# Peptides against a protein of PDB entry 5JXT: the designs that were tried, part 207

Target 1, 319 residues: chain A of PDB entry 5JXT
Amino acid sequence: SLLPKKEINVYIGMSEMQVKWYQKILEKDIDAVNGAGGKRESKTRLLNIVMQLRKCCNHPYLFEGAEPGPPYTTDEHLIYNAGKMVVLDKLLKRIQKQGSRVLIFSQMSRLLDILEDYCVFRGYKYCRIDGSTAHEDRIAAIDEYNKPGSDKFIFLLTTRAGGLGINLTTADIVILYDSDWNPQADLQAMDRAHRIGQTKQVVVYRFVTDNAIEEKVLERAAQKLRLDQLVIQQGRAQVAAKAAANKDELLSMIQHGAEKVFQTKGAFGTMAEKGSQLDDDDIDAILQAGETRTKELNARYEKLGIDDLQKFTSESAYE

## One batch from the design tools (peptide; made by RFdiffusion4, then SolubleMPNN)

Design b2_p24_8_s1 (from b2_p24_8, 10 letters changed)
Fold by OpenDDE base, seed 4:
Structure b2_p24_8_s1 (fold): chain B 319 residues (1-319), chain A 24 residues (1-24)
Amino acid sequence: as target 1 above (319 residues)
Amino acid sequence: MMEEIKKLLEEAEKKLKELEKERA
């Protein structure tokens, strides 16, 4: 029988470089961050800030001129300059030692480029699929990954490209390096490994930059998922349509953690204490803390009814 | 400017935490 998937949010502190770039993004558009533009601030401007902050949470080298060079060479700096890469690097060593195989999903094809450079640098054998991958090349990559005795450890996928109904049950670990605005896209990604034919316990690690916009992206996704589930259960299909964040919701998301980011000199959390020198005990502590916070997050939304979840979406529309 | 920005962000985060507490 297929075992239920285990989902763990992995809360990760920003590196010093990420903190500096996160500050720089907020400072550049500070009038929009403070809401000083009033009704004139375009939803498009706020969406752009959100996208820049999400890029920063993923990797600072997603910005032009952030990568050290010339020469542009892949080295340990690719890892230590992003909190998610530090955790990923330790987690992948553990996953490999356990004889597991891993799917890594991202929204950003340019992050997959960084992950390819990382895989080459660490000597990990991988496959890749993104939105630009031809249909024939997708089939070839899937077949190469799924073949008996495949030496491909990692499959790199954009979440949307991974949604295509493909079977990747030869992997038992799923890493969501970032989250989709639509929680159904992430579920569809998990279901590539968590499907008929899976023989192992599927574990999903969702990376979440702590004290940053990604916590609010996750909360919004969890609210939406709970609402969608309750709407389906009650047969009220019409209520699901207000999917797009309003201006006030976007402002709230941008402002979350911004104070603490401006107060922080250096890195956040475990990244401040140990940086790239995380050991196995530090990873266990991060995973245990993540499992606790995941249970607490789920428990907040399990108690909410449809009317409560609808109030959350309506009160942000009248101020 | 940075201190005023910091204060506005502090007030915004405080209001958000209060709103999140009132909603929890």
Scores: peptide ipSAE 0.012, ipTM 0.376, DockQ to the pose 0.010; fails the geometry check
Fold by OpenDDE base, seed 3:
Structure b2_p24_8_s1 (fold): chain B 319 residues (1-319), chain A 24 residues (1-24)
Amino acid sequence: as target 1 above (319 residues)
Amino acid sequence: MMEEIKKLLEEAEKKLKELEKERA
């Protein structure tokens, strides 16, 4: 029988470089961040800020001129300049020692490019599929990964490209490096490993940058998922949660953690204390804290009715 | 509070410019 999947949100502090770039993004549009533009602020401007903040949470090298050089060589700086990479690097070593195989999903093909450079630098054998991958090359990559005795440890996928009905039950670990705005896209990605033919316990790690916009992206996704479940149960097909965030929701998401980011000198949390020198006990502590916060998040939305879930109740970060 | 945030931002910008000059 298929074992239930375990889902753990992994809350990760920003590196010093991420904090600096996150500050720079907010400073550039400070009048919009403070709501000083009021109703006159373009929804497009707010969406652009959200997109830049999400890039920063993933990796600072997604920005032009962020990569250190010359020389422009892949080195340990690729890891320590992004909190998610520091945790990923330690977690992958553990996963490999356990004889597990891993799917890594992202929304950003350019982040998969960074993850390819990382895989080469660490000597991890991998496959890749994104939205630009031809159908034939996609089949070849899946077949190579699923082959009996395959030496491919990692499969790199964009979340939506990986959602297309493929079977990847030869992997038992799923890492969501970032989250889709649609929680169903992430579920479809998990269901590539968590399917008939899986013989292992599937574990899903969802990376979330702590004290940043990604916490609000996750909350919104959890709210939408609960609403979709309640609508199905009650037969009320018409309560499609408005797919697009309004201006006030976007502003609240941008403001979340901004004050603490401006006050922070250096890195956040465990990244400030240890940086790239995380040990196995630090990873266990991060995973345990993440499991607790995941249970609390789910319990918050399980108590809400349809009418409550239709209102975005983000507390202002400044109230 | 917004004026304090503006001051903290201006101080952060100055420090960023100093750090950028030290790396140049």
Scores: peptide ipSAE 0.019, ipTM 0.403, DockQ to the pose 0.023
Fold by OpenDDE base, seed 5:
Structure b2_p24_8_s1 (fold): chain B 319 residues (1-319), chain A 24 residues (1-24)
Amino acid sequence: as target 1 above (319 residues)
Amino acid sequence: MMEEIKKLLEEAEKKLKELEKERA
């Protein structure tokens, strides 16, 4: 029988470089961030800020001129300059030792480019599929990954490309490197491994940059997922899916953690204390804390009715 | 509406990439 998937949000501090870039993004549009832009501030401007902040949460090398060079050599800096990479690097070593195989999903094809460089640097054998991958090459990559005795450890996928009904039950670990705004896209990604034919316990690690915009992306996704579930359960199919984030919601998301980011001179949390020197105990602590916060997040939304879930209460952001 | 946000984000990403290229 297929075991229920275990889902854990992994809350990860920003590296020093991420904090610096996050500050620069906010500073560039500080009037927008402070809501001082008034009537002139377009929803498009706020969406641009949101996208830049999400890029920063994923990896600072997604920005031009952020990568150290020339020479542009892949080295340990690729890892320690992004909190998610530090955790990923340790987690993948553990996953490999367990004889597991892993799907890594991202919304950003350019992040998959960084993850390819990382895989090469660490000597991890991988497959890749994104939105640009030809149909024949997708089939070939899936077959190469799924073949008996495949030496491919990692499958790199964009969440959209991975959503296309493919079977990857030869993997038992799923890493969501970032979250989709649509929780159904992430569920569809998980269902590539968590499907008929899976013989192992599927574990899903959702990476979330702590004290940053990604917490609000996660909260909105969780809220929407719960709303969708309740709408289905109550037969209220006419409850309009929560409208796209309004200007005030986007502003609130941008403002989340901004003050603490401006006050911070270095990295956040465990990244400040250990950086790239995270040990197995530090990873266990991060996973345990993540499991607790995941339960708390789920419990928060499980108590809410449809009418409450339709409201974006900024108040749930400060508790 | 999330597809609209995704499209807007993709358009925003394209515009940012264009703006970054124009500044380089």
Scores: peptide ipSAE 0.000, ipTM 0.315, DockQ to the pose 0.021
Fold by OpenDDE base, seed 2:
Structure b2_p24_8_s1 (fold): chain B 319 residues (1-319), chain A 24 residues (1-24)
Amino acid sequence: as target 1 above (319 residues)
Amino acid sequence: MMEEIKKLLEEAEKKLKELEKERA
């Protein structure tokens, strides 16, 4: 029988470079962040800020002129300049030693380019699929990865490309490098490994930048997922889960952690203490803390009814 | 919380303008 998947949110501090770029993004649009634009601030402007902050949480090299160079060379700086890469680098070593195989999902094809450079730098064998991958090349990549005795350790996928009904049950670990606004897209990605034909315990690691916009993206996704579940269970078609964040919700999400980001000199959390020098005990501590926070997050939403979840989406905009 | 964020953002903007003036 297929074992239930385990899902763990992995809360990761920003690197010093990420903090600097996160500050620059907020500062560039400070009037919008402060709500000073009033009725004139378009939802589009706030969505653009959210997109830049999410890029920063993923990797600072997603910005032009952020990569050290010329010459532009792949080195340890690719890892230590992004908190998620520091954790990924240690986690992949553990996964490989366990004889596991891993799917890595992102919303951003340009992040997959960085992950390819990382795979080459570390000598990891990989496959890649994104939204631009031709149908034939997609089949070839899947077949190569799923081949008995395949040397391919990592599969890099955009979340949307991974949603297309493919079977990747030859992997038992799923890393969501970032989260979709639609929690169903992430579930569909997990279901590539957590499907009929899986023989191992599937473990999902969801990377979340701590004290940043990604916590609010996660909270909103969890709220939506709970609402969708309750609507299905109660047969109440009328709870159209408000599909798109309103202006005030986007503003609140942008403001989340902004104060602490501006006060911080250097990196956050474990990235400030150890940087890229995380050991196996540090990774275990991060995973244990993540498992605890994941249980707490789920327990908060499990207690809420439909009416409470609908109110909470409105009240969190006024706190 | 919004007022504290506003103050910190204003202080950060001032520091950026100072750093931009020092680079100019």
Scores: peptide ipSAE 0.022, ipTM 0.437, DockQ to the pose 0.019

Design b2_p24_8_s3 (from b2_p24_8, 10 letters changed)
Fold by OpenDDE base, seed 4:
Structure b2_p24_8_s3 (fold): chain B 319 residues (1-319), chain A 24 residues (1-24)
Amino acid sequence: as target 1 above (319 residues)
Amino acid sequence: MMEEIKKLLEEAEKKLKELEEKRK
């Protein structure tokens, strides 16, 4: 029988470089954060800020001129300059030692480019597919990964490209390096490994940058997922959950954690204490804290009815 | 400008936290 998937949110502090870039993004577009623009222009500017902050949470090298060089050489700086990469690097060593195989999903093809450079640097054998990958090349990559005795440890996927009904049950670990605005896209990604033919316990690690916009992206996705579930259960097909965040929701998401980011002179959380020197005990502590916070997050939304979830989305529009 | 920004962000985070606490 297919075992239930275990989902763990992994809350990760920003590196010092990420904090500096996060501050710069907020400072650059501050006029838009203050709402000085017209309604349409303001929403477009806020969406751009949200996109830049999400890029920063993923990796600072997603910005032009952020990568050290010339020469542009891949070394340990690729890892220590992004909190998610530090955790990923330790977690992948553990996963490999356990004889597991891993799917890594991202929304950003340019992050997959960084993850390819990382895989080459660490000597991890990988497959890749994204939105630009030809159909024939996708089939070839899936077949190469799924073949008996495949030496491919990692599969790198964009979340939406992985959504295309493919079977990847030869992997038992799923890493969501970032989250989709649509929680159904992430579920569809998990269902590539968590499907008929899976023989292992599927574990899903969702990376979430702590004290940053990604916490609010996750909360909004969890609210939407709970609302969708309740609407299905109650047969209330007419509750068109407004799919697009309003201006005030986007502003509140941008403002979340921004104070602490401006007050911080270095890295956040475990990244401030140990940086790239995280050991196995630190990873276990991060995973345990993440499991606790995941249970608390789920328990918050399980108690909410449709009317409470609808009020939650409406009250942010009237204050 | 940065101090005023910081203050506006602090006030917004405070309001957001108060709203989240009222909803618990």
Scores: peptide ipSAE 0.023, ipTM 0.426, DockQ to the pose 0.010
Fold by OpenDDE base, seed 2:
Formats: sequence, C-alpha cells, structure tokens
Structure b2_p24_8_s3 (fold): chain B 319 residues (1-319), chain A 24 residues (1-24)
Amino acid sequence: as target 1 above (319 residues)
Amino acid sequence: MMEEIKKLLEEAEKKLKELEEKRK
C-alpha cells in the first residue's frame, strides 16, 4: 500500500546578501508600497514587487549584476549567498547517504539554471525538464532517471512541467524549492513521486524563507487548499477562491517582515549564527522546528470554516 | 533613508491593522 506522504515546511533565514537585496527591492518601489499610484497601476507594481521579493528569497543571483564576476566562476559563494542553498547543500548530502533520490521543483526556470551550476560544482548527476523542454527530450530524461540502476541522483523540474502526468516514483524525496500560489500545482508536483508504484515513504520538504513574503505566499496557499477541501466536502463547488490577491493583500504580503529586514544588519536566524557552517545538528533543529510550525499552520486552518476562509478572500473584494 | 522607510512601513502596517480591525 502507498504510505501517506510527510510534508515538512523548512523555514530558512536569508543570507546577508539576500537581506541587502530584499532591502533594495523594498526601497526602490517604496512609493508603490505606500499606494501613491492609481488603483490599476498599483496592483501591477505590487505584483512586480512580489515577484522580485520571491526571486530574492530563491537566490540573489537571479538579479542582473548580483553574481560576483568577471570571471563568472561557480564556487562556494553560490551556496552561502542563499539560505535555501545552504540548507539544500546539507540536506542533499544526507539524502544521498541514505540512498534516496530527489525531485527538486521550482517555479523559476532561471533558478534551475543556478541549480544545474550547483549540481556540476558538487558533482551531482541530474536530469532537467522545464516548460521549454521538447516532448521527446522530456521522455528521454524521465526514462534516463527511472531506469534500473540509474546514476541520476537529482531531477530538476519546474512545477509546471512536473504537472504533466509524469511518473517519477523512483524518487522518494521531493523538495519544493519555492511554492506556487496555487497549492494544487504543488500537490500535482508531489504526486510525481507519491503515486502507484512508490515503495518508499515519500517525504516533501517545502522551503520557505522565514520573515519574508514567502510565509504569506504559503499562508495564502494553505487558506486556498483548506477552502477547496471544505468546498468539496460540502458540495459547494462554486465557492472556489478564484480571486487573485487584491491590492491590500499584496501590500500586507510585501510588508510582512519588512521592518525586521530593514533593522537587520547581516543574515537571519541560523544563517546569522553559522552561515554555511551548518552541521547535522543544525539541520535536525531546522527540520524539527519546521515540523512543529507546519503542524501549527495546519491546525490554524483546520479550525476555520468556509465563512471564515471566505472572509479572508471576500472582505478584501468589497472595499 | 532607512529610518524614513522603516517609519513608512510601520505606518503602513498600523493602517492595515486598523483596516483589519474595522472589518471585524
């Protein structure tokens, strides 16, 4: 029988470089955050800020001129300049030692480019598919990964490409490097490993930048997922929260943790204390804290009814 | 400049909380 998947949110502090870039993004568009623009222009600007902040949470090298160089050489700086990479680097060593195989999902194909450079730098054998990968090349990559005795450890996927009904049950670990606004897209990604033919316990690690916009992206996705579940259970199919985030929700998301980001000199949390020198005990502490916060997050939304969850989405639509 | 931005963010957060409280 297929074992239930374990899902753990892994809350990760920003590196010093991420904090500096996060500050710069907020500073550059502060007038848009203050609502000085007209209603329509304001929403588009806020969506752009949200996108830049999400890039920063993933990796600062997603910005032009952020990568040290020339020469543009892959080195340890690729890892220590992004909190998610520091945790990923330690976690992958543990996963490999356990004889597990891993799917890594991102919304951003450009982050997969950074992860390819990382895989080459660490000597990890990988496959890649994204939205631009030809159908034949996707089949070839899947077959290469799934073949008996495959030496491919990592599969890099965009979440959208992972949604295409692929079977990757030869992997037992899923890393969501970032989250989709639609929790169903992430579930569909997890279902690539958590499917008929899986023989191992599937574990999903969802990376979430702590004290940043990604916490609010996750909260919104969790609210939507709970609403979708309750709607299915109550037979009220029409109530599906189709509403894109409104201006006030986007502002609230952008402002979340922004004060602390401006007050912070250097990195956040475990990244400030140890940076790239995280040991196995630090990773265990991060995973344990993440498991606790995941349970608390789920428990908050399990207590909410449809009307409570609708108020979060609809009270923002009538003002 | 950082202090000014911080103040603007604090004011914006306060205004959002006030709007959330008015909706309750």
Scores: peptide ipSAE 0.018, ipTM 0.413, DockQ to the pose 0.010
Fold by OpenDDE base, seed 3:
Structure b2_p24_8_s3 (fold): chain B 319 residues (1-319), chain A 24 residues (1-24)
Amino acid sequence: as target 1 above (319 residues)
Amino acid sequence: MMEEIKKLLEEAEKKLKELEEKRK
């Protein structure tokens, strides 16, 4: 029988470089962040800020001129300049040692480019599929990954490209490097490994930048998922899940953790204490804390009715 | 609180400019 998925949110502090870039993004549009633009701030401007903050949470090298150089060489800086890469690097060593194989999903094809450079740098054999990959090349990559005795350890996928009904049950670990605004896209990604033919316990690690925009993206996705479940259970087809965040919701998301980011000199949390020198105990502590916080998040939304879930819990970061 | 944040940001921008000028 297929075992239930184990899903763990992995809350990760920003690196020093990420904090600096996160500050710069907020500073550039500070009047919008402070709500001083009032009704004149376009929803498009706020969406652009959210997208830049999400890029920062993924990797600072997604910005022009962020990569250190010349020379532009792949080195340990690719890892230590992004909190998610530091955790990923340690986690992949453990996953490989246990004889598991891993799917890594992202919303951003340019992040997959960084992950390819990382795989080459660490000597990890990988496959890749994104939105631009030709149909024939997708089939070839899937077949190469799934073949008996495949030496391909990692499969790099964009979340939406990986959602296309493919079977990847030869992997037992799923890493969501970032989250989709639609929780169903992430579920469809997980279900590439969690299908008939899987013989192992599937574990899903969802990376979430702590004290940043991604916490609010995750909360919104969890809220939507619970709402979708309740709508299905109650047969109420017409609950138009307001799929698009309003301006006030976007502003609240941008403001979340912003004050603490401005006050921070250096990195956040475990990244400030250990940086790239995380050990196995540090990883276990991060995973355990993440498992606890995941249960708390789920329990919060399980108690809410449809009417409560339609209200965005806008505890403003400033009350 | 918003005015205090604005002041802190203005001070942070000033320090960033001073640091960028010292790196030139």
Scores: peptide ipSAE 0.017, ipTM 0.403, DockQ to the pose 0.020
Fold by OpenDDE base, seed 1:
Structure b2_p24_8_s3 (fold): chain B 319 residues (1-319), chain A 24 residues (1-24)
Amino acid sequence: as target 1 above (319 residues)
Amino acid sequence: MMEEIKKLLEEAEKKLKELEEKRK
């Protein structure tokens, strides 16, 4: 029988470089971040800020002129300049030692480029599929990954490209490097490994930048998922969950953690304490803390009815 | 929290304007 998947949110601090770039993004559009523009701020401008902040949470080298060089060589700086990469680097070593195989999902094909450079740098054998991958090349990559005795450890996928009904049950670990605005896209990604034919316990690690916009992206996704579940259970088809964030919700998301980011000199959380020198005990502590916070987050939404979830999407803009 | 954020952001905006004026 298929075992239930274990989902763990992994809360990760920003590196010093990420904090500096996060500050720079907020400073560039400070008038919009303050909400001082009022009715004049376009929803498009706020969405652009959100996109830049999410890029920063993923990797600072997603910005032009952020990568150190010349020479533009892959080195340890690719890892220590992004909190998610520091955790990923330690987690992948553990996963490999366990004899597991891993799917890594991102919304950003340019982040997959960084992850390819990382895989080459660490000597990890990988496959890749994104939105530009031809149908034939996609089949070939899936077959190469799934073949008996495949030496491919990692499969790199964009979340949308991975959603196309493919079977990757030869992997038992799923890493969501970032989250989709639509929680169903992430579920569809997990279902590539968590499907009939899986023989192992599937574990899903969702990376979330702590004290940043990604916490609010996660909360919004969890709210939407719970609302969708309740609508299905209660047969209330008319509760169209407002699929798109309003301006006030986007402002609240942008403002979340912004004060602490501006006050911070250096890195955040575990990245400030240990930096790239995370050991196995530090990873266990991060995973345990993440499991606790995941249970707390789920318990918060399990108690809410449809009417409460609809109000919370409106009132959480004022707290 | 919003008032403190607004104050920090106003201070950041002032510093940014001062830096832009020094680059001109």
Scores: peptide ipSAE 0.025, ipTM 0.422, DockQ to the pose 0.017

